Peptides against a protein of PDB entry 6B9H. Designs and how they scored, part 22

Target 1, 151 residues: chain A of PDB entry 6B9H
Amino acid sequence: AELCESLLTWIQTFNVDAPCQTVEDLTNGVVMAQVLQKIDPAYFDENWLNRIKTEVGDNWRLKISNLKKILKGILDYNHEILGQQINDFTLPDVNLIGEHSDAAELGRMLQLILGCAVNCEQKQEYIQAIMMMEESVQHVVMTAIQELMSK

## One batch from the design tools (peptide; aimed at target 1 I127 M131 Q138 M142)

Design b2_p18_6_s4 (made by RFdiffusion4, then SolubleMPNN; from b2_p18_6, 7 letters changed)
Fold by OpenDDE base, seed 1:
Structure b2_p18_6_s4 (fold): chain B 151 residues (1-151), chain A 18 residues (1-18)
Amino acid sequence: as target 1 above (151 residues)
Amino acid sequence: SLSPELQEFFEKVKKSLE
């Protein structure tokens, strides 16, 4: 999916420790968790990150478990810290991500993380970073932001 | 450089985030 591909490119700008070259690399949630920690290390602290199991391999059950924790973290962050600034009316199906590497659903998950970035304390820095990306990627990312901020 | 269309689009997004 175009959304997933563009947001994967965006995720890669965070330079996290975990491999993040392919859609499959994101399905275990480790990259997403590390990105969230960079976005707000006070909220997504080491205690939170330690709840995400690393090195799960191809175990889709463990992937889903991680993804559920991450989704909960995103939703809690939106409610507790961001004051529900982003719209979460369409939640990703983490089962499809973990079991089938569904790119469309993964795109929705990454879009929620994008929402965290553009509403966090360092939101201006993340917006500026997006504006420095390739134009085709910028368009998709900014469209995704507009969708999140719409009521 | 950004196209005029993208610049306008980004400005709208930035304003919505303020």
Scores: peptide ipSAE 0.080, ipTM 0.731, DockQ to the pose 0.124
OpenDDE base, seeds 2, 3, 4, 5: peptide ipSAE 0.040, 0.077, 0.074, 0.037; ipTM 0.648, 0.728, 0.731, 0.669

Design b2_p18_7 (made by RFdiffusion4)
Pose (drawn by RFdiffusion4):
Structure b2_p18_7 (pose): chain A 151 residues (1-151), chain P 18 residues (1-18)
Amino acid sequence: as target 1 above (151 residues)
Amino acid sequence: AEEKREETKEFFENLLAE
């Protein structure tokens, strides 16, 4: 905890098309997919993004379907591009995100996305950008990175 | 609080150096 909201501020720095003001705004997977495309458009390309349904509303089943696709993408990226540098021992429970808007599980998903950003080809720029954020956010990001980079 | 700020700053300097 204290992970979800700090990482929401970080997500907001991407200025993606979908709304990203609240925890609920993240529960359908669209903002997370758009952020992944910004992190690595060569991997999270348009063909991949097309698989993420928009206009989900309160349909938690579709939220879960979207989130499973995102998590599948992140794990594949970790394996195929990042050489397993992101710790994936504990997977976020995407069913709880969809069924209960569980912010803690959402925080774990956002931590995986942060892991993608700090290990991608543009990791220098993403790290430099974090260094400009509020100190409270940087501290939480530091803790999140320590966890996700450890073995 | 000062120690926390120094630690966070040194962490990101080290992370960026990688």

Design b2_p18_7_s1 (made by RFdiffusion4, then SolubleMPNN; from b2_p18_7, 8 letters changed)
Fold by OpenDDE base, seed 1:
Structure b2_p18_7_s1 (fold): chain B 151 residues (1-151), chain A 18 residues (1-18)
Amino acid sequence: as target 1 above (151 residues)
Amino acid sequence: SAARREETRQFFEELLAQ
């Protein structure tokens, strides 16, 4: 999916430790958790990160478990820190991500992370970084942000 | 297109201003 592809490119700019080259690499949630920690290490601290199981392989049940924790973290962050600046009316289906590597649903998950980045304390830095990406990616990111900020 | 690029640029500039 175009959304997933563009946001995967964006996620890669974080240079996390976990492999993040393919859609499949993101399905266990480890990359997402590491990205969130970079976005706000005070909130997504080491204690939070340690709740995400690593080395899950292709165990879709463990993937889903991780993804559920990450989604909860994002939603809690939005409510507790960001003041509900992002719209979460269409939550990603983490079951489809974990079991089927569904790119569309993965895109929605990454979109929520994008919402965290463009509203966090360092939002200006993340926005400026996006503005240096390829135009095609920027356009998709713009559309994704517009969807998040809409009532 | 140039128009699309400008639209995108303006969007992020406005986002930065918030």
Scores: peptide ipSAE 0.720, ipTM 0.957, DockQ to the pose 0.947
OpenDDE base, seeds 2, 3, 4, 5: peptide ipSAE 0.717, 0.718, 0.719, 0.718; ipTM 0.956, 0.956, 0.957, 0.956

Design b2_p18_7_s2 (made by RFdiffusion4, then SolubleMPNN; from b2_p18_7, 9 letters changed)
Fold by OpenDDE base, seed 1:
Structure b2_p18_7_s2 (fold): chain B 151 residues (1-151), chain A 18 residues (1-18)
Amino acid sequence: as target 1 above (151 residues)
Amino acid sequence: MEAERQRTREFFQQLLAQ
């Protein structure tokens, strides 16, 4: 999945504490939660982050539970803070991510996080960082943003 | 290839202008 690969590379630029080298590393939601906290620590604060289980292992049920919380957080952030700037018509299937490490669905989840980054208070910083990435990654990211902003 | 790169750059520049 080209989307997932490019957005994984993008996620790695956040340098979070949790391992984030592979698709599998992202399936428990811990990296995503830490990235969201970096994007907006006032909204995704410590209390929010503490709701995400960190010691999940291979328990796909716990992964799904985390992913559901993260997805809800993203959607709530979009409604409450971003003012509905991203399209949630096609939501990621967190069951496929947690149970099967589905890269395509994971890509869609990361796409939503991308939407948060390019619309948050520090959106200029994140957009400029994207513009310094490899051209192929930038192109995929552009397409992903266009999809988010379209009806 | 160059045209694509330019289009991508212009996209993000426009995004920054919002």
Scores: peptide ipSAE 0.688, ipTM 0.944, DockQ to the pose 0.913
OpenDDE base, seeds 2, 3, 4, 5: peptide ipSAE 0.685, 0.686, 0.687, 0.686; ipTM 0.943, 0.944, 0.944, 0.944

Design b2_p18_7_s3 (made by RFdiffusion4, then SolubleMPNN; from b2_p18_7, 7 letters changed)
Fold by OpenDDE base, seed 1:
Structure b2_p18_7_s3 (fold): chain B 151 residues (1-151), chain A 18 residues (1-18)
Amino acid sequence: as target 1 above (151 residues)
Amino acid sequence: SEEERKKTREFFEELLAK
């Protein structure tokens, strides 16, 4: 999935503590949670992060549980902080991510995180960082943002 | 292509202007 691959590259620029080299690395939600904390540490604070289970291994049930919490956090952030600037019409299927490491659905989850980054208080910083990435990645990211902002 | 690169750049520049 081109979307997932490009957004994985983008996620890697955050340099979080958790491993984030493969699609599988992202399926437990830990990387995503750490990225969200970097995007807005006041909202995704330590108390929020502590609700995400670490060291879940291959337990897909725990992965799904984490992913559901993260998705809820993103949607709540969009509503409470961003003012509904992103479209949640097509929500990622966290069951497919947790159980099957579905790259397409993971891409949709990362797309929502992208929406948080390009609309947060430090959106200028994140947009400028994207503009320094490879052309092919920038194009995919642009398309992803356009989809988020469309009705 | 160069045209696509230009469109992409302009997109993010416009996004920054919001």
Scores: peptide ipSAE 0.701, ipTM 0.951, DockQ to the pose 0.909
OpenDDE base, seeds 2, 3, 4, 5: peptide ipSAE 0.699, 0.697, 0.699, 0.699; ipTM 0.950, 0.950, 0.951, 0.951

Design b2_p18_7_s4 (made by RFdiffusion4, then SolubleMPNN; from b2_p18_7, 11 letters changed)
Fold by OpenDDE base, seed 1:
Structure b2_p18_7_s4 (fold): chain B 151 residues (1-151), chain A 18 residues (1-18)
Amino acid sequence: as target 1 above (151 residues)
Amino acid sequence: SAALREQTRQFFLELLSQ
């Protein structure tokens, strides 16, 4: 999916410790959790991160467990910190991500993380970083943000 | 296109102004 591909490129700019080269690399949630910690380390602190299992291998049940925690964290962050600045009308199906590596659903998960980045305390820096990316990626990111901000 | 590029740029500039 175009959304997933572009947002994967965006996610790679965070330079997290976990492997982040393919869609499959994101399905266990570890990369996403590390990205969220970079976005707001006070909220997504070590205690939160430690709830995400890092050695899940191909166990889709453990992947789903991680993804559910991450999704909850994103939604809680939006409510508690961002003041519902992003729209969660279409939540990703974490079961499809964990069990089938569904790129479309993964794209929606990454879109929620994008919403966190462009609304967090360091939103200016993240927006400026996006503006330095490939034009085709910027366009996809723009569309994704527009969808999030729609009422 | 040039128009699309400028539209995208303006979007992010607007976003930065918020």
Scores: peptide ipSAE 0.709, ipTM 0.953, DockQ to the pose 0.913
OpenDDE base, seeds 2, 3, 4, 5: peptide ipSAE 0.706, 0.703, 0.703, 0.706; ipTM 0.952, 0.952, 0.952, 0.952

Design b2_p18_8 (made by RFdiffusion4)
Pose (drawn by RFdiffusion4):
Structure b2_p18_8 (pose): chain A 151 residues (1-151), chain P 18 residues (1-18)
Amino acid sequence: as target 1 above (151 residues)
Amino acid sequence: DAEERAETKTFFEELLEQ
């Protein structure tokens, strides 16, 4: 905890098309997919993004379907591009995200996305950008990186 | 607080060097 909201501020720095003001705005997976495309458009390309349904509303089943696709993409990216540098022992429970808007599980998903950003080809720029954020957010990001990079 | 800020700053400087 204290992970979800700090990482929401970090997500907001991407200025993706979908709304990203609240925890609920993240529960359908669209903001997360758009952020992944910004992190690595060569991997999270348009063909991949097309699989993420927009205009989900309150349909938690579709939220879960989208989130499973996002998590599948993150895990594949970790394996195929990042050499398993992101710790994936504990997977976020996407069913709880969809059924209960569980911010803690959402925080874990956002930590995996942070992991992608700080290990991608543009990791220098993403780290430099974090260094410009509020100190409170940087501290939480530091803790999240320590966890996700440890073995 | 000052110690925490120094540790956070050093962390990100070191992370950037990687």

Design b2_p18_8_s1 (made by RFdiffusion4, then SolubleMPNN; from b2_p18_8, 9 letters changed)
Fold by OpenDDE base, seed 1:
Structure b2_p18_8_s1 (fold): chain B 151 residues (1-151), chain A 18 residues (1-18)
Amino acid sequence: as target 1 above (151 residues)
Amino acid sequence: MEELRRQTRQFFQELLSQ
């Protein structure tokens, strides 16, 4: 999916420790958790990050467990810190991500993380970084942000 | 393509102003 591919490219700019080259690499949630910690380390602190299992392998049940925790973290962050600046009514199906590496649903998950980045305390720097990306990626990211803010 | 590029730049510039 184009959304997932563009947001994967965006996620790669964070240079997290976990492998993040493919859609499959993101399905265990570890990359996403590390990205969220970079976005707001005071909220997504070590105690929060330690709830995400890193030794998952191909265990789709463990993937789903991680993804559920991450999704909850994003929603809580939106409510407690961002003041509901992003729309979360269309939630990603984490079961499809964990079991089938569903790119469309993964795209929705990454879209929520994008919402965190462009609304957090350091939003100006994240927006400026996006503006330096390839133009086709910027367009997809723009559309993704518009969808988050316009529902 | 040029118009699309302009619209994209404008979007993020306006987003930065908020």
Scores: peptide ipSAE 0.694, ipTM 0.946, DockQ to the pose 0.930
OpenDDE base, seeds 2, 3, 4, 5: peptide ipSAE 0.692, 0.690, 0.690, 0.691; ipTM 0.945, 0.945, 0.946, 0.945

Design b2_p18_8_s2 (made by RFdiffusion4, then SolubleMPNN; from b2_p18_8, 9 letters changed)
Fold by OpenDDE base, seed 1:
Structure b2_p18_8_s2 (fold): chain B 151 residues (1-151), chain A 18 residues (1-18)
Amino acid sequence: as target 1 above (151 residues)
Amino acid sequence: SSKLREETRKFFEELLSK
């Protein structure tokens, strides 16, 4: 999906420790958890990160478990820190991500993380970084943000 | 393309102003 591919490119700019080259690399949630820690290390601290299982392999049940924790973390962050600035009307189906590597649903998950970045304390820096990306990626990111902040 | 590029730029600049 176009959304997933563009946001994968965006995720790669974080230079996390975990492999993040393919859609499959993101399905275990480890990259997403590390990105969230970079976005707000005070909230997504080491104790939070330690709840995410590493070395998941192809175990889709463990992937789903991780993804559920991450989704909950994002939603809690939105409520507790961001003041409900992210529209959670359409939540990603983490079962489809974990079991089938569904790119469309993964895109929706990454979209929520994008919402965290453009609303966090360092939002200005993340927005400026997005403005330095390829035009096609910027357009997709813009559309994704507009969707998140809509009614 | 030029219009789309300008629209995108304006969007993020407005977002930065918040």
Scores: peptide ipSAE 0.693, ipTM 0.946, DockQ to the pose 0.927
OpenDDE base, seeds 2, 3, 4, 5: peptide ipSAE 0.691, 0.689, 0.691, 0.690; ipTM 0.945, 0.945, 0.945, 0.945

Design b2_p18_8_s3 (made by RFdiffusion4, then SolubleMPNN; from b2_p18_8, 9 letters changed)
Fold by OpenDDE base, seed 1:
Structure b2_p18_8_s3 (fold): chain B 151 residues (1-151), chain A 18 residues (1-18)
Amino acid sequence: as target 1 above (151 residues)
Amino acid sequence: SAAEKARTREFFRQLLAQ
């Protein structure tokens, strides 16, 4: 999916420790968790990160378990820290991500993380970084943000 | 297109202003 590919490119700018080159690399949630920690290390601290299993392999059940924790973290962050600025009317199906590497659902998951970045304390830095990306990526990101912010 | 690029830039400029 176009959304997933563009947001994968965006995710790669975080330079996390976990492999993040393919859609499959993101399905275990480890990259997402590390990105969230970079976005707000006070909220997504080491205690939170340690709840995410890192050695998952191809075990889709463990992937789903991680993804559920991450989704909960994102939603809690939105409510507790961001003041419910992200529209979560359409939540990603983490089962499809974990079991089938569904790119569309993964895109929605990454979109929620994008919402965290553009609303967090360092939102200015993340927005400016996006403005330095390829125009085609910026356009997709813009559309994704617009969808998130629509009430 | 040039217009699309301009709209994208303007979007993020406005987003920064919030």
Scores: peptide ipSAE 0.704, ipTM 0.954, DockQ to the pose 0.959
OpenDDE base, seeds 2, 3, 4, 5: peptide ipSAE 0.701, 0.702, 0.703, 0.701; ipTM 0.954, 0.954, 0.954, 0.954

Design b2_p18_8_s4 (made by RFdiffusion4, then SolubleMPNN; from b2_p18_8, 6 letters changed)
Fold by OpenDDE base, seed 1:
Structure b2_p18_8_s4 (fold): chain B 151 residues (1-151), chain A 18 residues (1-18)
Amino acid sequence: as target 1 above (151 residues)
Amino acid sequence: MEEKRKETKEFFEELLKQ
């Protein structure tokens, strides 16, 4: 999916410790958790990060467990910190991500993380970084932000 | 292509003002 591919490229700019080269690499949630910690380390602190299991392998049940925690964290962050600046009514199906590496649903998950980045305290720097990316990626990211905030 | 690029640039510039 184009959304997932563009947002994967965006996620890679964070240079997290976990492998993040493929869609499959993101399905265990570890990369996403590390990205969220970079976005707001005071909220997504070590105690929060420690709830995400890192030794998952191909266990789709563990993937789904991680993804559920991450999704909850994003939603709580949106409510408690961002003041509901992003729309979360169309939630990603974490079961499809964990079991089938569904790119469309993964794209929705990454879209929520994008919402966190462009609304957080350091949103200016994240927006400016996006503006330095390849133009086709920027366009997809723009569309994703518009969808997230205009529903 | 040029129109899309302009639209995208303007979008993020406006977003930075918020």
Scores: peptide ipSAE 0.675, ipTM 0.937, DockQ to the pose 0.964
OpenDDE base, seeds 2, 3, 4, 5: peptide ipSAE 0.673, 0.672, 0.672, 0.672; ipTM 0.937, 0.936, 0.936, 0.937

## One batch from the design tools (peptide; aimed at target 1 Q138)

Design b2_p19_1 (made by RFdiffusion4)
Pose (drawn by RFdiffusion4):
Structure b2_p19_1 (pose): chain A 151 residues (1-151), chain P 19 residues (1-19)
Amino acid sequence: as target 1 above (151 residues)
Amino acid sequence: SETKSEETKTFFENLLAEA
């Protein structure tokens, strides 16, 4: 905890098309998919993004379907591009995100996305950007990085 | 608070240097 909201502020720095003001705005997976495309458009390309349904509303089943696709993408990226540098022993429970808007599980998904950003080809720029954020957010990001980089 | 700030700053300096 204290992970989800700090990482929401970090997500907001991407200025993606979908709304990203609340925890609920993240539960359908669209913001997370758009952020991944910004992190690595060569991997999270348009063909990949097309698989993420927009206009999900309150349909938690579709939220889960989208989130499973996002998580599948992140795990594949970790394996195929990042050489398993992101710790994936504990997977976020995407069913709880969809069924209960569970912010803690959402924080874990956002931590995986942070992991992608700090290990991608543009990791220098993403780290430099974090260094400009509020100290409270940086501290939480620091803790999240320590966890996701450890073995 | 000061130690926390110094540790956080050093962490990101080192992380960026290693990147």

Design b2_p19_1_s1 (made by RFdiffusion4, then SolubleMPNN; from b2_p19_1, 9 letters changed)
Fold by OpenDDE base, seed 1:
Structure b2_p19_1_s1 (fold): chain B 151 residues (1-151), chain A 19 residues (1-19)
Amino acid sequence: as target 1 above (151 residues)
Amino acid sequence: MEEKRQETLEFFKQLLAES
């Protein structure tokens, strides 16, 4: 999926500790959790991050458990901190991500994280970083933001 | 191609202006 591929490239710019080279690498939620902590370490603090299991392997049940926690964290962050600036009516299916590595649904999850980045306290820095990315990636990111912000 | 690039850049410039 084009959305997932472009947002994977964007996620890689965060240089998190967890492997983040492939779609499969993102399915356990560990990369996403680490990215969220970078976006807002005061909200996604160590206590929050410690709820995400890091030794998951191919256990799709554990993947789904992590993904559910991450999705909840994103939604809570949107409500409590961002003031409902992102559209969460169409939520990603974390079961498809965890069990089948569904790229389309993973893209939707990454899109929510993108929403956090472009609306957080340091949104200026993240937007400027996106403007330095490859043109084709920028276009996909733009479209993703437009969809996310639409009511 | 250039028009598409310009459209994208203008979008992000506007997004920055809202910051």
Scores: peptide ipSAE 0.626, ipTM 0.917, DockQ to the pose 0.894
OpenDDE base, seeds 2, 3, 4, 5: peptide ipSAE 0.620, 0.620, 0.613, 0.618; ipTM 0.914, 0.916, 0.912, 0.914

Design b2_p19_1_s2 (made by RFdiffusion4, then SolubleMPNN; from b2_p19_1, 10 letters changed)
Fold by OpenDDE base, seed 1:
Structure b2_p19_1_s2 (fold): chain B 151 residues (1-151), chain A 19 residues (1-19)
Amino acid sequence: as target 1 above (151 residues)
Amino acid sequence: SAARRAETRQFFQELLAQA
């Protein structure tokens, strides 16, 4: 999906330790967890990160377990830190991500992470970084942010 | 298009102004 591909490109700018080249690489949640830690290491601290299993292989049940934890973390962060700035009426289906590598639903998950980045303490830096990306990617990111900020 | 690029640039400029 266009959203997923553009946000994958965005995710790659974080240069996390986990492999993040393909959609499949993101389905276990490890990359997403590491990105969230970079966004706000005080909230998504090492104790939080350690709850995400890193060696899941192709076990979709373990993937889903990780993804549920990550989604919960994002929602809690939005409520506790960001002041509920993210529209969550279209939450990603983590079952489809973990079991089927659904790109559309993965895009929705990455969209939530995008919301964290553009609303966190370092929002200015993340916005400026997005503005340096390819215009076509920027446009997709813009649309994604607009959806998140809408009521 | 030029219009699309301008729209995108303006969006992020306004977003930065609010940051």
Scores: peptide ipSAE 0.720, ipTM 0.956, DockQ to the pose 0.879
OpenDDE base, seeds 2, 3, 4, 5: peptide ipSAE 0.718, 0.718, 0.718, 0.717; ipTM 0.955, 0.955, 0.956, 0.955

Design b2_p19_1_s3 (made by RFdiffusion4, then SolubleMPNN; from b2_p19_1, 10 letters changed)
Fold by OpenDDE base, seed 1:
Structure b2_p19_1_s3 (fold): chain B 151 residues (1-151), chain A 19 residues (1-19)
Amino acid sequence: as target 1 above (151 residues)
Amino acid sequence: SAAKRQQTQQFFQDLLAQA
Protein backbone atom coordinates (compact mmCIF):
# COMPACT_ATOMS: atom_id res chain seq x y z
CA ALA B 1 0.00 0.00 0.00
CA GLU B 2 1.19 3.49 -0.82
CA LEU B 3 0.59 4.78 2.69
CA CYS B 4 2.46 1.91 4.29
CA GLU B 5 5.36 2.16 1.86
CA SER B 6 5.85 5.87 2.40
CA LEU B 7 5.51 5.66 6.16
CA LEU B 8 7.90 2.72 6.27
CA THR B 9 10.43 4.97 4.57
CA TRP B 10 9.69 7.61 7.19
CA ILE B 11 10.04 5.12 10.03
CA GLN B 12 13.45 4.12 8.71
CA THR B 13 14.72 7.65 9.32
CA PHE B 14 14.54 7.01 13.07
CA ASN B 15 17.40 4.50 12.85
CA VAL B 16 16.08 2.28 15.61
CA ASP B 17 17.93 -0.83 16.74
CA ALA B 18 15.33 -3.31 15.54
CA PRO B 19 15.23 -4.39 11.88
CA CYS B 20 12.89 -2.14 9.92
CA GLN B 21 13.45 -2.86 6.24
CA THR B 22 10.22 -4.66 5.38
CA VAL B 23 6.56 -4.61 6.25
CA GLU B 24 7.06 -7.93 8.00
CA ASP B 25 9.70 -6.35 10.23
CA LEU B 26 7.10 -3.98 11.63
CA THR B 27 4.38 -6.54 12.35
CA ASN B 28 5.68 -7.47 15.80
CA GLY B 29 5.51 -3.87 16.98
CA VAL B 30 9.08 -3.69 18.25
CA VAL B 31 10.15 -1.04 15.74
CA MET B 32 7.04 0.98 16.46
CA ALA B 33 7.70 0.86 20.19
CA GLN B 34 11.29 2.00 19.71
CA VAL B 35 10.16 4.84 17.45
CA LEU B 36 7.62 5.98 20.01
CA GLN B 37 10.31 6.00 22.67
CA LYS B 38 12.38 8.29 20.48
CA ILE B 39 9.40 10.57 19.95
CA ASP B 40 8.77 10.96 23.69
CA PRO B 41 11.13 9.04 25.96
CA ALA B 42 9.56 10.53 29.07
CA TYR B 43 6.19 9.03 28.26
CA PHE B 44 7.23 5.93 26.35
CA ASP B 45 9.93 5.19 28.89
CA GLU B 46 11.93 2.06 29.49
CA ASN B 47 9.26 0.63 31.75
CA TRP B 48 6.71 1.01 28.98
CA LEU B 49 9.06 -0.41 26.36
CA ASN B 50 9.82 -3.43 28.52
CA ARG B 51 6.18 -4.48 28.25
CA ILE B 52 6.72 -5.17 24.54
CA LYS B 53 8.05 -8.66 23.88
CA THR B 54 11.03 -8.49 21.54
CA GLU B 55 11.46 -12.11 20.50
CA VAL B 56 8.12 -13.15 19.07
CA GLY B 57 9.26 -14.72 15.81
CA ASP B 58 6.32 -15.45 13.57
CA ASN B 59 3.90 -15.97 16.44
CA TRP B 60 0.96 -13.88 15.34
CA ARG B 61 -0.68 -14.08 18.74
CA LEU B 62 2.33 -12.46 20.38
CA LYS B 63 2.50 -9.89 17.59
CA ILE B 64 -1.11 -8.94 18.17
CA SER B 65 -0.50 -8.69 21.89
CA ASN B 66 2.35 -6.25 21.29
CA LEU B 67 0.38 -4.26 18.75
CA LYS B 68 -2.55 -3.89 21.12
CA LYS B 69 -0.25 -2.48 23.78
CA ILE B 70 1.29 -0.07 21.30
CA LEU B 71 -2.07 1.10 20.01
CA LYS B 72 -3.23 1.69 23.56
CA GLY B 73 -0.07 3.64 24.26
CA ILE B 74 -0.62 5.83 21.23
CA LEU B 75 -4.21 6.54 22.15
CA ASP B 76 -3.31 7.27 25.75
CA TYR B 77 -0.50 9.55 24.61
CA ASN B 78 -2.87 11.42 22.33
CA HIS B 79 -5.33 11.90 25.15
CA GLU B 80 -2.97 12.59 28.04
CA ILE B 81 -0.16 14.51 26.34
CA LEU B 82 -1.24 15.73 22.90
CA GLY B 83 -4.72 16.81 23.91
CA GLN B 84 -6.50 14.65 21.34
CA GLN B 85 -5.05 16.41 18.31
CA ILE B 86 -5.38 13.37 16.05
CA ASN B 87 -8.44 11.68 14.61
CA ASP B 88 -8.88 8.18 16.01
CA PHE B 89 -12.11 7.33 14.23
CA THR B 90 -10.47 4.73 12.00
CA LEU B 91 -8.24 2.66 14.24
CA PRO B 92 -6.00 0.05 12.67
CA ASP B 93 -6.99 -3.58 12.91
CA VAL B 94 -4.04 -5.02 14.76
CA ASN B 95 -5.32 -8.54 14.21
CA LEU B 96 -4.87 -8.16 10.47
CA ILE B 97 -1.41 -6.71 10.99
CA GLY B 98 -0.24 -9.46 13.29
CA GLU B 99 -1.81 -12.41 11.55
CA HIS B 100 -1.69 -11.36 7.90
CA SER B 101 0.87 -8.53 7.71
CA ASP B 102 -1.87 -6.36 6.22
CA ALA B 103 -0.11 -3.38 4.70
CA ALA B 104 -3.16 -1.14 4.68
CA GLU B 105 -3.80 -1.62 8.38
CA LEU B 106 -0.10 -1.30 9.13
CA GLY B 107 -0.18 2.01 7.29
CA ARG B 108 -2.93 3.18 9.59
CA MET B 109 -0.86 2.25 12.62
CA LEU B 110 2.15 4.12 11.28
CA GLN B 111 -0.12 7.05 10.53
CA LEU B 112 -1.00 7.26 14.21
CA ILE B 113 2.70 7.30 15.07
CA LEU B 114 3.13 10.07 12.51
CA GLY B 115 0.48 11.98 14.40
CA CYS B 116 2.50 11.62 17.57
CA ALA B 117 5.64 12.93 15.89
CA VAL B 118 4.09 16.00 14.30
CA ASN B 119 2.37 16.98 17.54
CA CYS B 120 5.03 16.13 20.14
CA GLU B 121 7.43 18.50 21.86
CA GLN B 122 9.94 18.08 19.04
CA LYS B 123 7.32 18.50 16.32
CA GLN B 124 9.33 21.16 14.49
CA GLU B 125 12.28 18.85 14.05
CA TYR B 126 10.16 16.00 12.75
CA ILE B 127 8.30 18.27 10.35
CA GLN B 128 11.56 19.69 9.03
CA ALA B 129 12.94 16.19 8.56
CA ILE B 130 9.88 15.22 6.54
CA MET B 131 10.38 18.27 4.34
CA MET B 132 13.76 16.89 3.31
CA MET B 133 12.41 13.53 2.19
CA GLU B 134 11.56 12.50 -1.37
CA GLU B 135 8.70 14.54 -2.80
CA SER B 136 6.48 11.53 -3.40
CA VAL B 137 6.89 10.49 0.22
CA GLN B 138 6.22 14.02 1.43
CA HIS B 139 2.96 14.10 -0.49
CA VAL B 140 1.73 10.87 1.05
CA VAL B 141 2.78 12.05 4.49
CA MET B 142 0.93 15.32 3.96
CA THR B 143 -2.24 13.47 3.06
CA ALA B 144 -1.84 11.25 6.10
CA ILE B 145 -1.44 14.23 8.41
CA GLN B 146 -4.45 15.95 6.87
CA GLU B 147 -6.57 12.91 7.61
CA LEU B 148 -5.37 12.86 11.21
CA MET B 149 -6.02 16.54 11.83
CA SER B 150 -9.49 16.54 10.32
CA LYS B 151 -12.45 16.18 12.64
CA SER A 1 4.22 18.45 -10.90
CA ALA A 2 5.46 21.82 -9.80
CA ALA A 3 2.03 22.66 -8.46
CA LYS A 4 1.95 19.51 -6.35
CA ARG A 5 5.40 20.21 -4.96
CA GLN A 6 4.45 23.76 -4.11
CA GLN A 7 1.26 22.62 -2.42
CA THR A 8 3.13 20.09 -0.32
CA GLN A 9 5.84 22.50 0.73
CA GLN A 10 3.28 25.15 1.62
CA PHE A 11 1.40 22.64 3.74
CA PHE A 12 4.43 21.86 5.86
CA GLN A 13 5.36 25.53 6.10
CA ASP A 14 1.90 26.23 7.44
CA LEU A 15 2.22 23.33 9.83
CA LEU A 16 5.52 24.73 11.11
CA ALA A 17 3.94 28.13 11.58
CA GLN A 18 1.35 26.56 13.86
CA ALA A 19 3.97 24.68 15.87
Scores: peptide ipSAE 0.692, ipTM 0.945, DockQ to the pose 0.880
OpenDDE base, seeds 2, 3, 4, 5: peptide ipSAE 0.690, 0.687, 0.686, 0.690; ipTM 0.945, 0.944, 0.944, 0.945

Design b2_p19_1_s4 (made by RFdiffusion4, then SolubleMPNN; from b2_p19_1, 10 letters changed)
Fold by OpenDDE base, seed 1:
Structure b2_p19_1_s4 (fold): chain B 151 residues (1-151), chain A 19 residues (1-19)
Amino acid sequence: as target 1 above (151 residues)
Amino acid sequence: SLAELEKTRKFFEELLAQS
């Protein structure tokens, strides 16, 4: 999916420790958890990160478990820190991500993380970084942000 | 297109203005 591919490119700019080259690499949630920690290490601290299983292999049940924790963390962050600045009416189906590597649903998950980045304390830095990316990626990111901020 | 490029640039500039 176009959304997933563009946001995967964006996720890669974080240079996390976990592999993040393919859609499959993101399905266990480890990359996403590490990205969230970079976005706000005070909230997504080491104690939070330690709840995410790192060695899940192809176990889709463990993937889903991780993804559920991450989604919960994002939603709690939005409520407790961001002040409900992102729309969660279209929550990603983490079952489809974990079990089938569904790119469309993964894109929706990454979109929520994008919402965290463009609303966090360092939002100016992340926005400026996005403005340095390829125009085609910027366009998709713009559309994704607009969707998140819509009523 | 140039129009789309400018639209995108303007969007993020306005987003920065809100930060």
Scores: peptide ipSAE 0.657, ipTM 0.933, DockQ to the pose 0.854
OpenDDE base, seeds 2, 3, 4, 5: peptide ipSAE 0.656, 0.654, 0.654, 0.655; ipTM 0.932, 0.932, 0.932, 0.932

Design b2_p19_2 (made by RFdiffusion4)
Pose (drawn by RFdiffusion4):
Structure b2_p19_2 (pose): chain A 151 residues (1-151), chain P 19 residues (1-19)
Amino acid sequence: as target 1 above (151 residues)
Amino acid sequence: AAAKAAETKTFFEELLAEA
């Protein structure tokens, strides 16, 4: 905890098309997919993004379907591009995110996305950008990175 | 608070140097 909201501020720095003001705005997976495309458009390309349904509303089943695709993408990226540098021992429970808007599980998903950003080809720029954020956010990001980079 | 700020700052300097 104290992970979800700090990472929401970080997500907001991407200025993706979908709304990203609240925890609920993240529960359908669209903002997370758009952020991944910004992190690595060569991997999270248009063909991949097309698989993420928009206009989900309150349909938690579709939220889960989207989130499973996002998580599948992150894990594949970790394996195929990042050499397993992101710790994936504990997977976020995407069913709880969809059924209960569980912010803690959402925080874990956002931590995996942060892991992608700080290990991608543009990791220098993403780290430099974090260094301009509020100190409170940087501290939480520091803790999140320590966890996701450890073995 | 000052120790925390120094630790956070050092972490990100090292992280960026290693990137």

Design b2_p19_2_s1 (made by RFdiffusion4, then SolubleMPNN; from b2_p19_2, 12 letters changed)
Fold by OpenDDE base, seed 1:
Structure b2_p19_2_s1 (fold): chain B 151 residues (1-151), chain A 19 residues (1-19)
Amino acid sequence: as target 1 above (151 residues)
Amino acid sequence: MEELRKQTREFFEQLLAQS
């Protein structure tokens, strides 16, 4: 999916420790959790990160478990810290991500993380970093932000 | 392409202005 492809490229700019080269690499949630910790380490602290299992392999049940925790973390962050600036009317189906590596649903999950980045304390730096990316990626990211911020 | 690029740039500039 176009959204997933562009946001995967964006996710790679965080240079997290976990492998993040393919869609499959993201399905266990470890990369996403590490990215969220970079976005706001005070909120997504070590105690939070420790709830995400790292040795998941191909176990889709464990993937889904991680993804559910991450989704909850994002939603809680939105409510508690960001002031509910992210529209969550179309939540990603974490079952499809974990079991089938669904790129479209994964894109929606990454979109929520994008929402965290462009609304967090360091939002200016993340926005400026996006403006340095390829034009095609910037356009997709713009559309994704517009969708998230729509009331 | 030029117009799209301009619109995208303006979007993020406006977003920065809100921060």
Scores: peptide ipSAE 0.673, ipTM 0.936, DockQ to the pose 0.860
OpenDDE base, seeds 2, 3, 4, 5: peptide ipSAE 0.671, 0.670, 0.671, 0.670; ipTM 0.935, 0.935, 0.935, 0.935

